Peptides against a protein of PDB entry 6D0Y. Designs and how they scored, part 34

Target 1, 225 residues: chain A of PDB entry 6D0Y
Amino acid sequence: ETEDHLESLICKVGEKSACSLESNLEGLAGVLEADLPNYKSKILRLLCTVARLLPEKLTIYTTLVGLLNARNYNFGGEFVEAMIRQLKESLKANNYNEAVYLVRFLSDLVNCHVIAAPSMVAMFENFVSVTQEEDVPQVRRDWYVYAFLSSLPWVGKELYEKKDAEMDRIFANTESYLKRRQKTHVPMLQVWTADKPHPQEEYLDCLWAQIQKLKKDRWQERHIL

## One batch from the design tools (peptide; aimed at target 1 D4 K12 N24)

Design b2_p20_1 (made by RFdiffusion4)
Pose (drawn by RFdiffusion4):
Structure b2_p20_1 (pose): chain A 225 residues (1-225), chain P 20 residues (1-20)
Amino acid sequence: as target 1 above (225 residues)
Amino acid sequence: AAEAEEAVEALKAEAEAALA
């Protein structure tokens, strides 16, 4: 019964309400502490559900996990382990669109001080390392590069300041791969073949240009909540 | 702290209304 009270309470945080978003998260994190001794097992899978199925509300739930971790270290560990467990499950089942949501979630948890930045950089340079794998489809290399680049809008500023020597190695490996990709197929996927008024760009070249601009902008982006 | 209590009460009222 109270479980249902916990689920609908987690799913609806951040919706329109009289209280501010921060006041709601601080209050919700407080009640999850009180119910945690009895319902640790359930609270855990519910947070795993929203990290998997609600990527639009991503930053809301990483902050919530961040608050619970600062107050309860063992819960933060159990959750991260569950995320690693699910990331493997998703990649094994060929659910890559679902996997990028989990990687984005793990990445943003660095901003919440749940995951150390070096651990995240080590995982990313293993992602880009897929560009070196031989006898594999370009789409495989493309996705692992995408998972890295598409997480940087959230975690980009943090990972660079803390570790820029290894991040530049990753960017160098990434730029080298992007230049040697074949784009012969792009015309079949363009809604317009014309370059005017708006070019229809291949998705990775577009994301690369976006990330490099953000880099030149000192990793300042003014949209992400 | 008072604001968090008010927010918890509002969230609980919304959850009770949704489960009614």

Design b2_p20_1_s1 (made by RFdiffusion4, then SolubleMPNN; from b2_p20_1, 12 letters changed)
Fold by OpenDDE base, seed 4:
Structure b2_p20_1_s1 (fold): chain B 225 residues (1-225), chain A 20 residues (1-20)
Amino acid sequence: as target 1 above (225 residues)
Amino acid sequence: SEEVKKAVEEMLAEVEKELS
């Protein structure tokens, strides 16, 4: 494959096809694996780019990376490293919009068996530990809680299956923080369709309620509004 | 590889450290 063709393949994966998405992803993973000797850096850059810039295809690309990781563990690791570096840079730059998406992406990589569950738990522990920081803006604390909670739809099931005690501790700390934080009520949309929609309330409180419900529902996602 | 795994873990640890 040529470099330009690889770009096209990576960018267009998940589009209408006569084959299943899974088949296409498997095929693409094979193509990418075969081309790693010649285009490793390009493929890495492309995957990082689409992972960051095409959030609508999050699960497509996490799955692709998962498949590729199964074929080439080293490349999978390099990809994760690149994404973690990007997360680090985003956080340092206070680019919270990108950072939260990256956290979600990394979370789904756990679901795709690219990142170990304990590592993600540790990350979330540190995220929630920010709520205990003194002399920091609440927006910072709120963001890390948001990043944690908003990522759970992708990884909560896996993390609770493997690290339930640790997750419960994180939840307890989150709950404690949410109870003591200052609240600013703003209208919001629910992430998932609920039989009884939540009343309009503070965003994090609403998200918390949704996540608790999701947890209660054994992490079975409902329809997105 | 174990080397890559270690590197990834180190990267995660760095992120965690910055968050702590």
Scores: peptide ipSAE 0.031, ipTM 0.660, DockQ to the pose 0.018
OpenDDE base, seeds 1, 2, 3, 5: peptide ipSAE 0.018, 0.032, 0.028, 0.015; ipTM 0.535, 0.683, 0.603, 0.529; seed 2 fails the geometry check

Design b2_p20_1_s2 (made by RFdiffusion4, then SolubleMPNN; from b2_p20_1, 14 letters changed)
Fold by OpenDDE base, seed 4:
Structure b2_p20_1_s2 (fold): chain B 225 residues (1-225), chain A 20 residues (1-20)
Amino acid sequence: as target 1 above (225 residues)
Amino acid sequence: SEEVKKAVEEMLKEVNEELS
């Protein structure tokens, strides 16, 4: 495969096809695997790029990476490293929208067996630990809590299945922080609900309530469409 | 995977340095 062709294949995956998405992803993973010896760096860059720039295809590319990781374990690791580096860069650049998306992407990679649950728990522990930082803006603390909570719809089930005690500690710390923080009273649109919707409140409080309900509902969510 | 876990943990250390 040529580099241009690889780019086309990667960018167009998930589009209309006579074959199933799963079949196409498996096929693409095979193609990419075969081309890794010659185009590893290019493929890595391409996947990182599309992962970041095509958020509508999040699950497609996480699945693709998962499939590729199963075929080439080292590549999966390198991809994760690249994404974490990008997360770091996004945070450094104060690009919090990209950063939170990357956290969600990484979270879904846990479901795709690319990232181990304990590693994601560690990341979230680090995020929530920011709430304990002194002499920092509350917005910083809030963002990391938001990044944590907003990612749980993608990974909460898996993390609680494997690291329930650690997750409970993180939740306790989060709850403690939410109780002591100053409320901004910025409403947040609910993205998901169960049988009983929560009223809109301050965005973190609202999100917290939603996550608590999601947890109670064993992480079964209904997206509001 | 253990290898990926280690890599992630190492990267997280770097992130933590930025957070601190």
Scores: peptide ipSAE 0.026, ipTM 0.684, DockQ to the pose 0.018
OpenDDE base, seeds 1, 2, 3, 5: peptide ipSAE 0.019, 0.018, 0.018, 0.018; ipTM 0.546, 0.540, 0.539, 0.541; seed 5 fails the geometry check

Design b2_p20_1_s3 (made by RFdiffusion4, then SolubleMPNN; from b2_p20_1, 13 letters changed)
Fold by OpenDDE base, seed 1:
Structure b2_p20_1_s3 (fold): chain B 225 residues (1-225), chain A 20 residues (1-20)
Amino acid sequence: as target 1 above (225 residues)
Amino acid sequence: SEEVEKAVEEMLKKVDEELA
């Protein structure tokens, strides 16, 4: 495959086809694997780019990376490293929208057997540990809690199955923080649910309640968070 | 919900303002 053709294939995967999505992804993974000797850097860059710029195809690209990782373990590792670097860069640039998305993407990579569960647990431990930082804005603490909680729909089941004790500790720390943090200075986090009679509630508290329910339901999603 | 999304956006905006 030519370099330009690879770009087209990667960008268009998951679009309407006569073949199943799984078949197309397996085929593409095979093509990419074969071209790694010649176009490794290009392929890596392309996958990182589409992963970031096409959030609507999150599960498509995590699956693709999972398939490619199974074929070439080294490439999978390099991809994860690149995504971690991008996450760090996003945080440095204060691009928190991209950052939270990248956390979700990495979370789903656990399901695709690209990232080990313990590694993701460690990341979330680091996130929640920010709540213990002194002399920092509360909004920083809130964001990292948000990034953690909002990613659990993608990976909570897997993490609790493999690291339940560690996850319980993270949850306990999160709950403790949510109880003690100031809410009066964060009116923008107040939300209303128009669909059901629900009193005005702070978003993080609402999200926490949703995650608790999800956990209670054994991580079977019934509602869009 | 749309309301939740707006709240998240506002939160993130505040994060940007305080951490920039």
Scores: peptide ipSAE 0.021, ipTM 0.506, DockQ to the pose 0.016
OpenDDE base, seeds 2, 3, 4, 5: peptide ipSAE 0.025, 0.020, 0.019, 0.020; ipTM 0.609, 0.503, 0.495, 0.506; seed 2 fails the geometry check

Design b2_p20_1_s4 (made by RFdiffusion4, then SolubleMPNN; from b2_p20_1, 13 letters changed)
Fold by OpenDDE base, seed 5:
Structure b2_p20_1_s4 (fold): chain B 225 residues (1-225), chain A 20 residues (1-20)
Amino acid sequence: as target 1 above (225 residues)
Amino acid sequence: MEEVEKAVKEMLEEVEKELS
C-alpha cells in the first residue's frame, strides 16, 4: 500500500460499508500489520493523529489499536508511548480539552486490552490525589476529578471487576472532595441528568450523580453522558 | 504482552509525576 492509500484507509474506517465494522477493523489491522515493516512511522503518526482529531471515532480507533496490539505488541507499546507523550504535552500547554480526551482514549485502551487495569487505577489514584494539593487553584483539582469521572464510562466496569477495593477508595476520596469544595452555580456550568427529572446541578455534582447511578447499574449505560 | 504492560505502567507513572 502507498502512504496516501494507508491514510485513506485509516481515516475512512468505520464509515458505511457492506461489511460489519468488526470485519472492516480486522481487515484493516491485517493490512496495517503487513505494512509495518515499510511504513511503521507513518502508520504510527496517522493513528496518533486520528486518535486525537477524530473524537467521534474514539471506540473505532481504540478497537483498531487493540487489534494491532494483539498482532504486534511492540507497535502497541510505541503507540501508547506516543499518546502518553502527547498527554504530557497537552498538560504542559494547558490544553485541558485535549488532555481529558486523551485520558478517555487511554481509558478505553484498557477495555481493548492494550493498557493493564492496575496501571490505569494508579493513574486515577494520582489524579484524585491532586485534590489534596495545597496552594493550588480549585479549578486544577476540579479538572483532575472531572478527567477521572468522565473516563469511567469507558473503563469503570473493567476496573471494578479487577480492582474493586482500590476503586472504592478512589470513589470515597472523590466524594469527600466534592462535599467540601466550593460549588459554582453559573447556569452554563449546570446540566440536567438524562435518567430522571432533577434540579439543575453544577457540572461536577451532576457528573458524580450520573457516575454513581452508572456504578449502581453495573456500568450498563442507558444514556449517553 | 507482559513487557508492554510493564512499559505502559512506567510511562503512566511518568505522566503521574507531571500531575504533581
Scores: peptide ipSAE 0.031, ipTM 0.667, DockQ to the pose 0.019
OpenDDE base, seeds 1, 2, 3, 4: peptide ipSAE 0.030, 0.026, 0.018, 0.020; ipTM 0.659, 0.653, 0.542, 0.559; seeds 3, 4 fail the geometry check

Design b2_p20_2 (made by RFdiffusion4)
Pose (drawn by RFdiffusion4):
Structure b2_p20_2 (pose): chain A 225 residues (1-225), chain P 20 residues (1-20)
Amino acid sequence: as target 1 above (225 residues)
Amino acid sequence: AEEELEEEAEERLEELGEEA
């Protein structure tokens, strides 16, 4: 019964309400502490559900996990382990669109001080390391590069300041791979073949240009909540 | 029953927000 009270309470946080978003998260994180001794097992799988199925509300739930971790270290560890467990499950089941949501979530948890930045950089340079794998489809290399680049809008500023020597090695490996990709197929996927008024760009070249501009902008982006 | 739980959750969030 109170479990249902916990689920609908987690899913609706951040919706329209009289209280501010921050006041709601601080208050919700408080009640999840009180119920945690009894319902640790259930609270855990619910947060795993929203990290998998609600990527639009991503930054809301990473902050919530961040608050619980600052107050309860063992819960933060159990959750991260569950995320690593689910990331493997998703990649094994060929659910890559679902996996990028989990990688984005793990990345943004660095901003919440739940995951150390070196651990995240080590995982990313293993992602880009897939560009070196031989006898594999380009789409495989593309996705692992995409998972890295698409997470940077959230975690980009933090990972670079803390470790820029290894991040530049990753960017160098990434730029080298992007230049040697074959784009012969793009015309079949363009809604317009004309370059005017708007070019229809291949999705990785587009994301690359977006990330490099954000880099020149000192990693300042003014949209992400 | 689902609609009742959603209304109770909304009220509970407003109460928690005021306490925060």

Design b2_p20_2_s1 (made by RFdiffusion4, then SolubleMPNN; from b2_p20_2, 10 letters changed)
Fold by OpenDDE base, seed 3:
Structure b2_p20_2_s1 (fold): chain B 225 residues (1-225), chain A 20 residues (1-20)
Amino acid sequence: as target 1 above (225 residues)
Amino acid sequence: SKAELDKEADKLLEELGKKA
């Protein structure tokens, strides 16, 4: 495969085909694995790019990475590292929408056996611990709670199956924070942008209620959040 | 990295300007 062809294959995966998506992903994983000795850097860059820029294909690319990880564990690790670096860069750039999406992407990688459940729990513990920071803006606290809660639809089931006690602790801390945080009446139609990273009060409380319902339903979604 | 996501999260938080 040429570099240009690899780009095409990676970008177009999931499009209409006579074969099943699973079959196509397995095939692509095989092609990419075979080309890693010659094009590892290019493949890594491409996967990181499409993972970030094509959110509609989140599960496609997490699954692909899962398959690649099973074939080449080291490459899977390098990919995770690259995505974490990107998350750091997004936060530094105050690109909070990209950042939260990357957290969701990483969350789904747990389901694909790329990231260990305990590691994700630890990350969420760190996120929620921000609520305990002193002398920081509430917007910071709110965002990390949002990032945590908004990622649970993708990974909550797995984390509770393996780390229920730890997750309950995180939930308790989250609930406590939500009860004691300052309430602000932000207009409902306020656009969340990089310059306005604060999730509106109503949304955060609503999200909490939705997640509580999801948890009660054993993480089986009946309605798309 | 796969088992060190927590460490990366810590680094991430440290890199953020907490006092901004």
Scores: peptide ipSAE 0.041, ipTM 0.687, DockQ to the pose 0.015
OpenDDE base, seeds 1, 2, 4, 5: peptide ipSAE 0.020, 0.027, 0.028, 0.019; ipTM 0.584, 0.622, 0.629, 0.561; seed 1 fails the geometry check

Design b2_p20_2_s2 (made by RFdiffusion4, then SolubleMPNN; from b2_p20_2, 8 letters changed)
Fold by OpenDDE base, seed 2:
Structure b2_p20_2_s2 (fold): chain B 225 residues (1-225), chain A 20 residues (1-20)
Amino acid sequence: as target 1 above (225 residues)
Amino acid sequence: SKEKLDKEAEEELEELGKKA
């Protein structure tokens, strides 16, 4: 495959096809694997780019990376490293929107067997531990809690299946922080139902309530967060 | 400081680097 063709294949995966998405992803993974000897750097850059810029295809690309990782473990590692570097750069640049999305992406990579559950738990422990640090602005502490909570729809099930005790500890610490933090009410988009109008709440409190419900539902999504 | 926060961010992500 040519570089241009690879770009097209990667960018267009998930579009309507006569074959299943799973079959297409498996096929693409095979193509990419075969081209790694010649285009590893290009493929790596492309995957990182689409992972960042096409959030609507998050699960598509995490699945693709999962398939590639199964075929070429080293490349999977290089991809994770690249994404972590990007996350760090986003945080340094105070690009919190990109950063939180990257955390979600990495979270879903746990489901794809690219990142180990214990590693993700450790990362979340580190995030929530920021709430206990002195001389850290609340906006920073809030972001880490937000990054944690907002990623749980993608990885909460897996983490509780494997690390329930550790997750419970993180939840307890999170709850404690949410109770003691200074509240800031911000208008936000919420899901409204005709039968149960839900008033706007402080964004972290609202998210916490949603995640608690999701947890109660055994991480089976029945509503939009 | 920003430098401190940047360093903290680096440290907080360190464990994520351990791939499965």
Scores: peptide ipSAE 0.031, ipTM 0.612, DockQ to the pose 0.016
OpenDDE base, seeds 1, 3, 4, 5: peptide ipSAE 0.024, 0.026, 0.030, 0.034; ipTM 0.556, 0.582, 0.561, 0.584; seeds 3, 5 fail the geometry check

Design b2_p20_2_s3 (made by RFdiffusion4, then SolubleMPNN; from b2_p20_2, 10 letters changed)
Fold by OpenDDE base, seed 1:
Structure b2_p20_2_s3 (fold): chain B 225 residues (1-225), chain A 20 residues (1-20)
Amino acid sequence: as target 1 above (225 residues)
Amino acid sequence: KKEEIDKEADKKLEELGKKA
């Protein structure tokens, strides 16, 4: 495969095909594995790029990376390292939308057996620990909590199954922080979709309530978060 | 403070980089 052809294959995976998506992903993983000796750097860059820029294909590319990791464990590690570097760069560039998406992407990589559950738990422990640090702006504390909570729809079930005690501790710390943080005033919606107006909830409190419901429902999604 | 935040962020993200 030429470099240009590899780019086409990676970018177009998941599009309409006569074959199943699973078959196409398995085939592509095989092609990429075979070409790693010659095009490792290019393939790594391409996968990082599509993972970052095509959020609508998140599960497609996490699955692809999972399949490739099963074939080449070292490459899987290099990919994760590259994604972590990208996350750091996004944070430095104040690109918080990209950063939170990357956390979600990494979260789904746990389901694809690329990242170990304990490692993801440790990351979330570190995120929530920021809320306990002094001399950190609340906006930064809030972001880490948001990044943690908003990623749980992708990985919460797996983490609770394997690390329930640690997750309970993280939840307790999160709840404690949410109770003591200063909330911004949110104006009520002027146009109501319901018959009876209700106060608009603060965004982190709202997200917390959604995650608590998801947890209660054993992480089975019944609504769009 | 920004540099301190960056250092903190780096430290917090390092745990994920540990692949066993």
Scores: peptide ipSAE 0.023, ipTM 0.541, DockQ to the pose 0.016
OpenDDE base, seeds 2, 3, 4, 5: peptide ipSAE 0.021, 0.020, 0.020, 0.020; ipTM 0.575, 0.522, 0.581, 0.530; seeds 2, 3 fail the geometry check

Design b2_p20_2_s4 (made by RFdiffusion4, then SolubleMPNN; from b2_p20_2, 10 letters changed)
Fold by OpenDDE base, seed 3:
Structure b2_p20_2_s4 (fold): chain B 225 residues (1-225), chain A 20 residues (1-20)
Amino acid sequence: as target 1 above (225 residues)
Amino acid sequence: EREKIDEEADRTLEELGKKA
């Protein structure tokens, strides 16, 4: 495939086709694998770009990366590293909407067997540990809790299956923080869901309640009233 | 299996500057 054609293929995957999505992704993974010797850097850049710019295709691209990772483990690693670098840059630039989305994307990569569950747990432990930092603004603490909680719909089931004790500890620490934090407006905490927070509840409290319910339902997603 | 997530996250946290 030519460089320009690869861009088209990657951007348009998941669109209407006579074939199943799964078959299309498998086919694309094969095409991309074959072109890695010549276009690895281009393919990496393209995948990172579409992953960031097309949140509606999150699961499509995580699945694609999962397939590519299975075919070429080294490429999968380079992709993860690129996404982590982007997360770092987003945080440094105070682009918190992009940052939380990237955390969610990385979370779903656990389901696609690209990232190990223990690594994701460790990342979330680091996030929640920010609540224990001294002489930092609460907005920083709140955001990392938000990033953690808002990612659990994508990875909570897997993490509890593999690391239930560690996850329980993280939840306990989160709950403790939420009880003691000041209730205030936090501009960086923006809704990234079709569901709006309960009007009478602070956003983090509302999110916490939703996650607790999800956990109680054994991570089976249902309509949230 | 990726083991770099926690390491990169830790470095990211450090770079943000805790004193701000």
Scores: peptide ipSAE 0.089, ipTM 0.753, DockQ to the pose 0.014
OpenDDE base, seeds 1, 2, 4, 5: peptide ipSAE 0.033, 0.083, 0.057, 0.033; ipTM 0.677, 0.755, 0.751, 0.681

Design b2_p20_3 (made by RFdiffusion4)
Pose (drawn by RFdiffusion4):
Structure b2_p20_3 (pose): chain A 225 residues (1-225), chain P 20 residues (1-20)
Amino acid sequence: as target 1 above (225 residues)
Amino acid sequence: EEEREEEAEELLEELGKEAE
């Protein structure tokens, strides 16, 4: 019964309401502490559900997990382990669109001080390391590069300031791979073949240009909540 | 389901007021 009260309470946080988003998260994180001794097992899988199925509300739930971790270290560990467990499950089941949501989630948890930045950089340079794998489809290399680049809008500023020597090695490996990709197939996927008024760009070249501009902008982006 | 959603909205407003 109170479980249902916990689920609908987690899913609706951040919706339109009289209270501010921050006031709601601080209040919700408080009640999840009180119910945690009895319902630790259930609260855990519910947060795992939203990290998997609600990527649009990503930053809301990473802050919530961040608050619970600052107050309860063992819960933060159990959750991160569950995320690593699910990331493996998703990649094994060929659910890559679902996996990029989990990688984005783990990345943004660095901003919440739940995950150390070096651990995240180590995982990313293993992602880009897939560009060196031989006898594998380009789409495989593309996805692991995409998971890295598409997470940087959230975690980009933090990972670079803390560790820029290894991040530049990652960017160098990434730029080298992007230049040697074959783009012979792009015309079949363009809605317009014309370059005017708007070019229809290959998705990785587009994301690369976007990330490099954000880099030149000192990693300042003004949209992400 | 509708009753649960209404109760959840009311509880969120109560918790938000307490946090403020």

Design b2_p20_3_s1 (made by RFdiffusion4, then SolubleMPNN; from b2_p20_3, 9 letters changed)
Fold by OpenDDE base, seed 3:
Structure b2_p20_3_s1 (fold): chain B 225 residues (1-225), chain A 20 residues (1-20)
Amino acid sequence: as target 1 above (225 residues)
Amino acid sequence: SEELDEKADKELEELGRKAE
């Protein structure tokens, strides 16, 4: 079946091949584009699914979406909308691990020219603005800061190149929050899971330090964070 | 929480393909 074939192609992209990854992605984008008139909904669902289920292939699928977006702008838009809806649903369901991954995925879509830098900046502004809302539990505020900071390795360079003033403001607000937030004693290392969405206090401070260093290094990663 | 759901919707509405 054609649908099964498409699923196989999408799921297996990035696997070892005689051709380069870039060539394979371009080829796949062409195949998918040709099939959009007949299987747009299926292709959209498949891409959303694999993007969520295969985090190890994040850059592969963001690149693929970038290529598809260049070929069919409307499809790219529908994909972004679908991912945003999924992010909203994840947040509503308190699935913080999925949510943070989706933020990273969307962040990398900026590099793939699928999402505009100003839009991503606005999203991060909204995230950090939660820290100023006193009626929001700190666990939620902390998560938004985490989501922001943990996504910067993927998009920080691009955002600072285009929106440096706005990014500096976000950083200032983040720093201010981190200094004033309440710190709780953590008796042991806790695994941050879906049922434990609040990262360890030390982890957030550590992440901040890492991101500050990354920023200082002009967003050139020398080590895996 | 209904309040958190509404907040999530509001916070993410600005994210899109079009630059503001």
Scores: peptide ipSAE 0.031, ipTM 0.642, DockQ to the pose 0.017
OpenDDE base, seeds 1, 2, 4, 5: peptide ipSAE 0.027, 0.028, 0.028, 0.029; ipTM 0.639, 0.638, 0.636, 0.655; seed 4 fails the geometry check

Design b2_p20_3_s2 (made by RFdiffusion4, then SolubleMPNN; from b2_p20_3, 8 letters changed)
Fold by OpenDDE base, seed 1:
Structure b2_p20_3_s2 (fold): chain B 225 residues (1-225), chain A 20 residues (1-20)
Amino acid sequence: as target 1 above (225 residues)
Amino acid sequence: SEKLDKEADEELERLGKEAE
């Protein structure tokens, strides 16, 4: 019953309330912290599950994890480890949509002080390094570049502020790869599917251009009303 | 369940007020 109750709280946080989201998250973090001694594994599992199943609440759950990490110094690391395991499982299962979402989620955890900027830079270095592996299919190499570039709206500003030289190296490697890779004819705007991780022929180039513009604009996104 | 949902809503509201 207690476990079911926690599940309900975690799933419903961020919904309509008379209180601010920040207040609700702070309150929930307090309850979860108190229950960690008894239900740590359950809470970790629940948070991993809702993070994956409710992508519309990405920032809600990254913030919640950030609050819990601030209260319990071990929680953030264990949660990240669990999410990385999920990322690996998603890749093994060829669920590339979930995988890229998880990378974005991890990226936003940097902003929530759960993941250190150098660690995220290292992850992106690893992703882009796959482009140098000739025995890896291009579809897989393209996906890693896509996962990297598509995550930068969430974390690019923070990473460039702290690791500009390393990020420039990653960008240079990415640009080099995009120039030399073979183009494939896939209809533009085709939705990425679990079994089709390869973007459209021009999509990566378009995304690259968008990210270059975002970088030029000092990572300030333009909101269209 | 509907009961759990109601209880969760009430508790979240309470927790939010206490955290303000």
Scores: peptide ipSAE 0.215, ipTM 0.822, DockQ to the pose 0.932
OpenDDE base, seeds 2, 3, 4, 5: peptide ipSAE 0.212, 0.209, 0.211, 0.211; ipTM 0.818, 0.814, 0.815, 0.816

Design b2_p20_3_s3 (made by RFdiffusion4, then SolubleMPNN; from b2_p20_3, 9 letters changed)
Fold by OpenDDE base, seed 4:
Structure b2_p20_3_s3 (fold): chain B 225 residues (1-225), chain A 20 residues (1-20)
Amino acid sequence: as target 1 above (225 residues)
Amino acid sequence: MKKLEEEARKELEELGRKAE
């Protein structure tokens, strides 16, 4: 396969097909695996690129990487490393939108058995530990909490299944932080319904409530967060 | 666990501390 063809295949995966998505992904994984000896770097770069640039295909590419990882752990590892490097780079560049997306992507990689649950838990522990750092802006603390909470829809179930005690600790620390952090509430920002107006909830508090509900529902999403 | 994947996981574990 040519590099251009590989690019096309990678970019177009998940498009409408007579075959199932899983079948297509398996097929693509096979093709990519076969071409790794010749095009490993290119494939790696392509996957990293599309993973970042096509967020709508997050689960497609995490699944693909999962399949590739199962076939070639070294490649999977290199991919994870590349994504982690990108996350670090995004953080250094204060590109928090990309960073949070990458955390979500990595989280779903846990779901795809590319990243071990304990490793992700450890990362989230580190994230939430930022809330305990002294002399740091609250925005930093808030972001790490946000990154953690907003990633749980992808990985919360897996993490609680394997590391419930640790996750509970993280949750407790998160809750504690959310209670004591400075909040910007705008009383005038209210949603008015026909009968009762309600104030707009602060975004982290809102997210926390949603995640708590998700947890209560055993991580089964009944609505899109 | 293979070396490369293990390294990646270690990086992940330390990410929060070393990210900034």
Scores: peptide ipSAE 0.038, ipTM 0.608, DockQ to the pose 0.018
OpenDDE base, seeds 1, 2, 3, 5: peptide ipSAE 0.026, 0.026, 0.025, 0.034; ipTM 0.533, 0.544, 0.534, 0.603

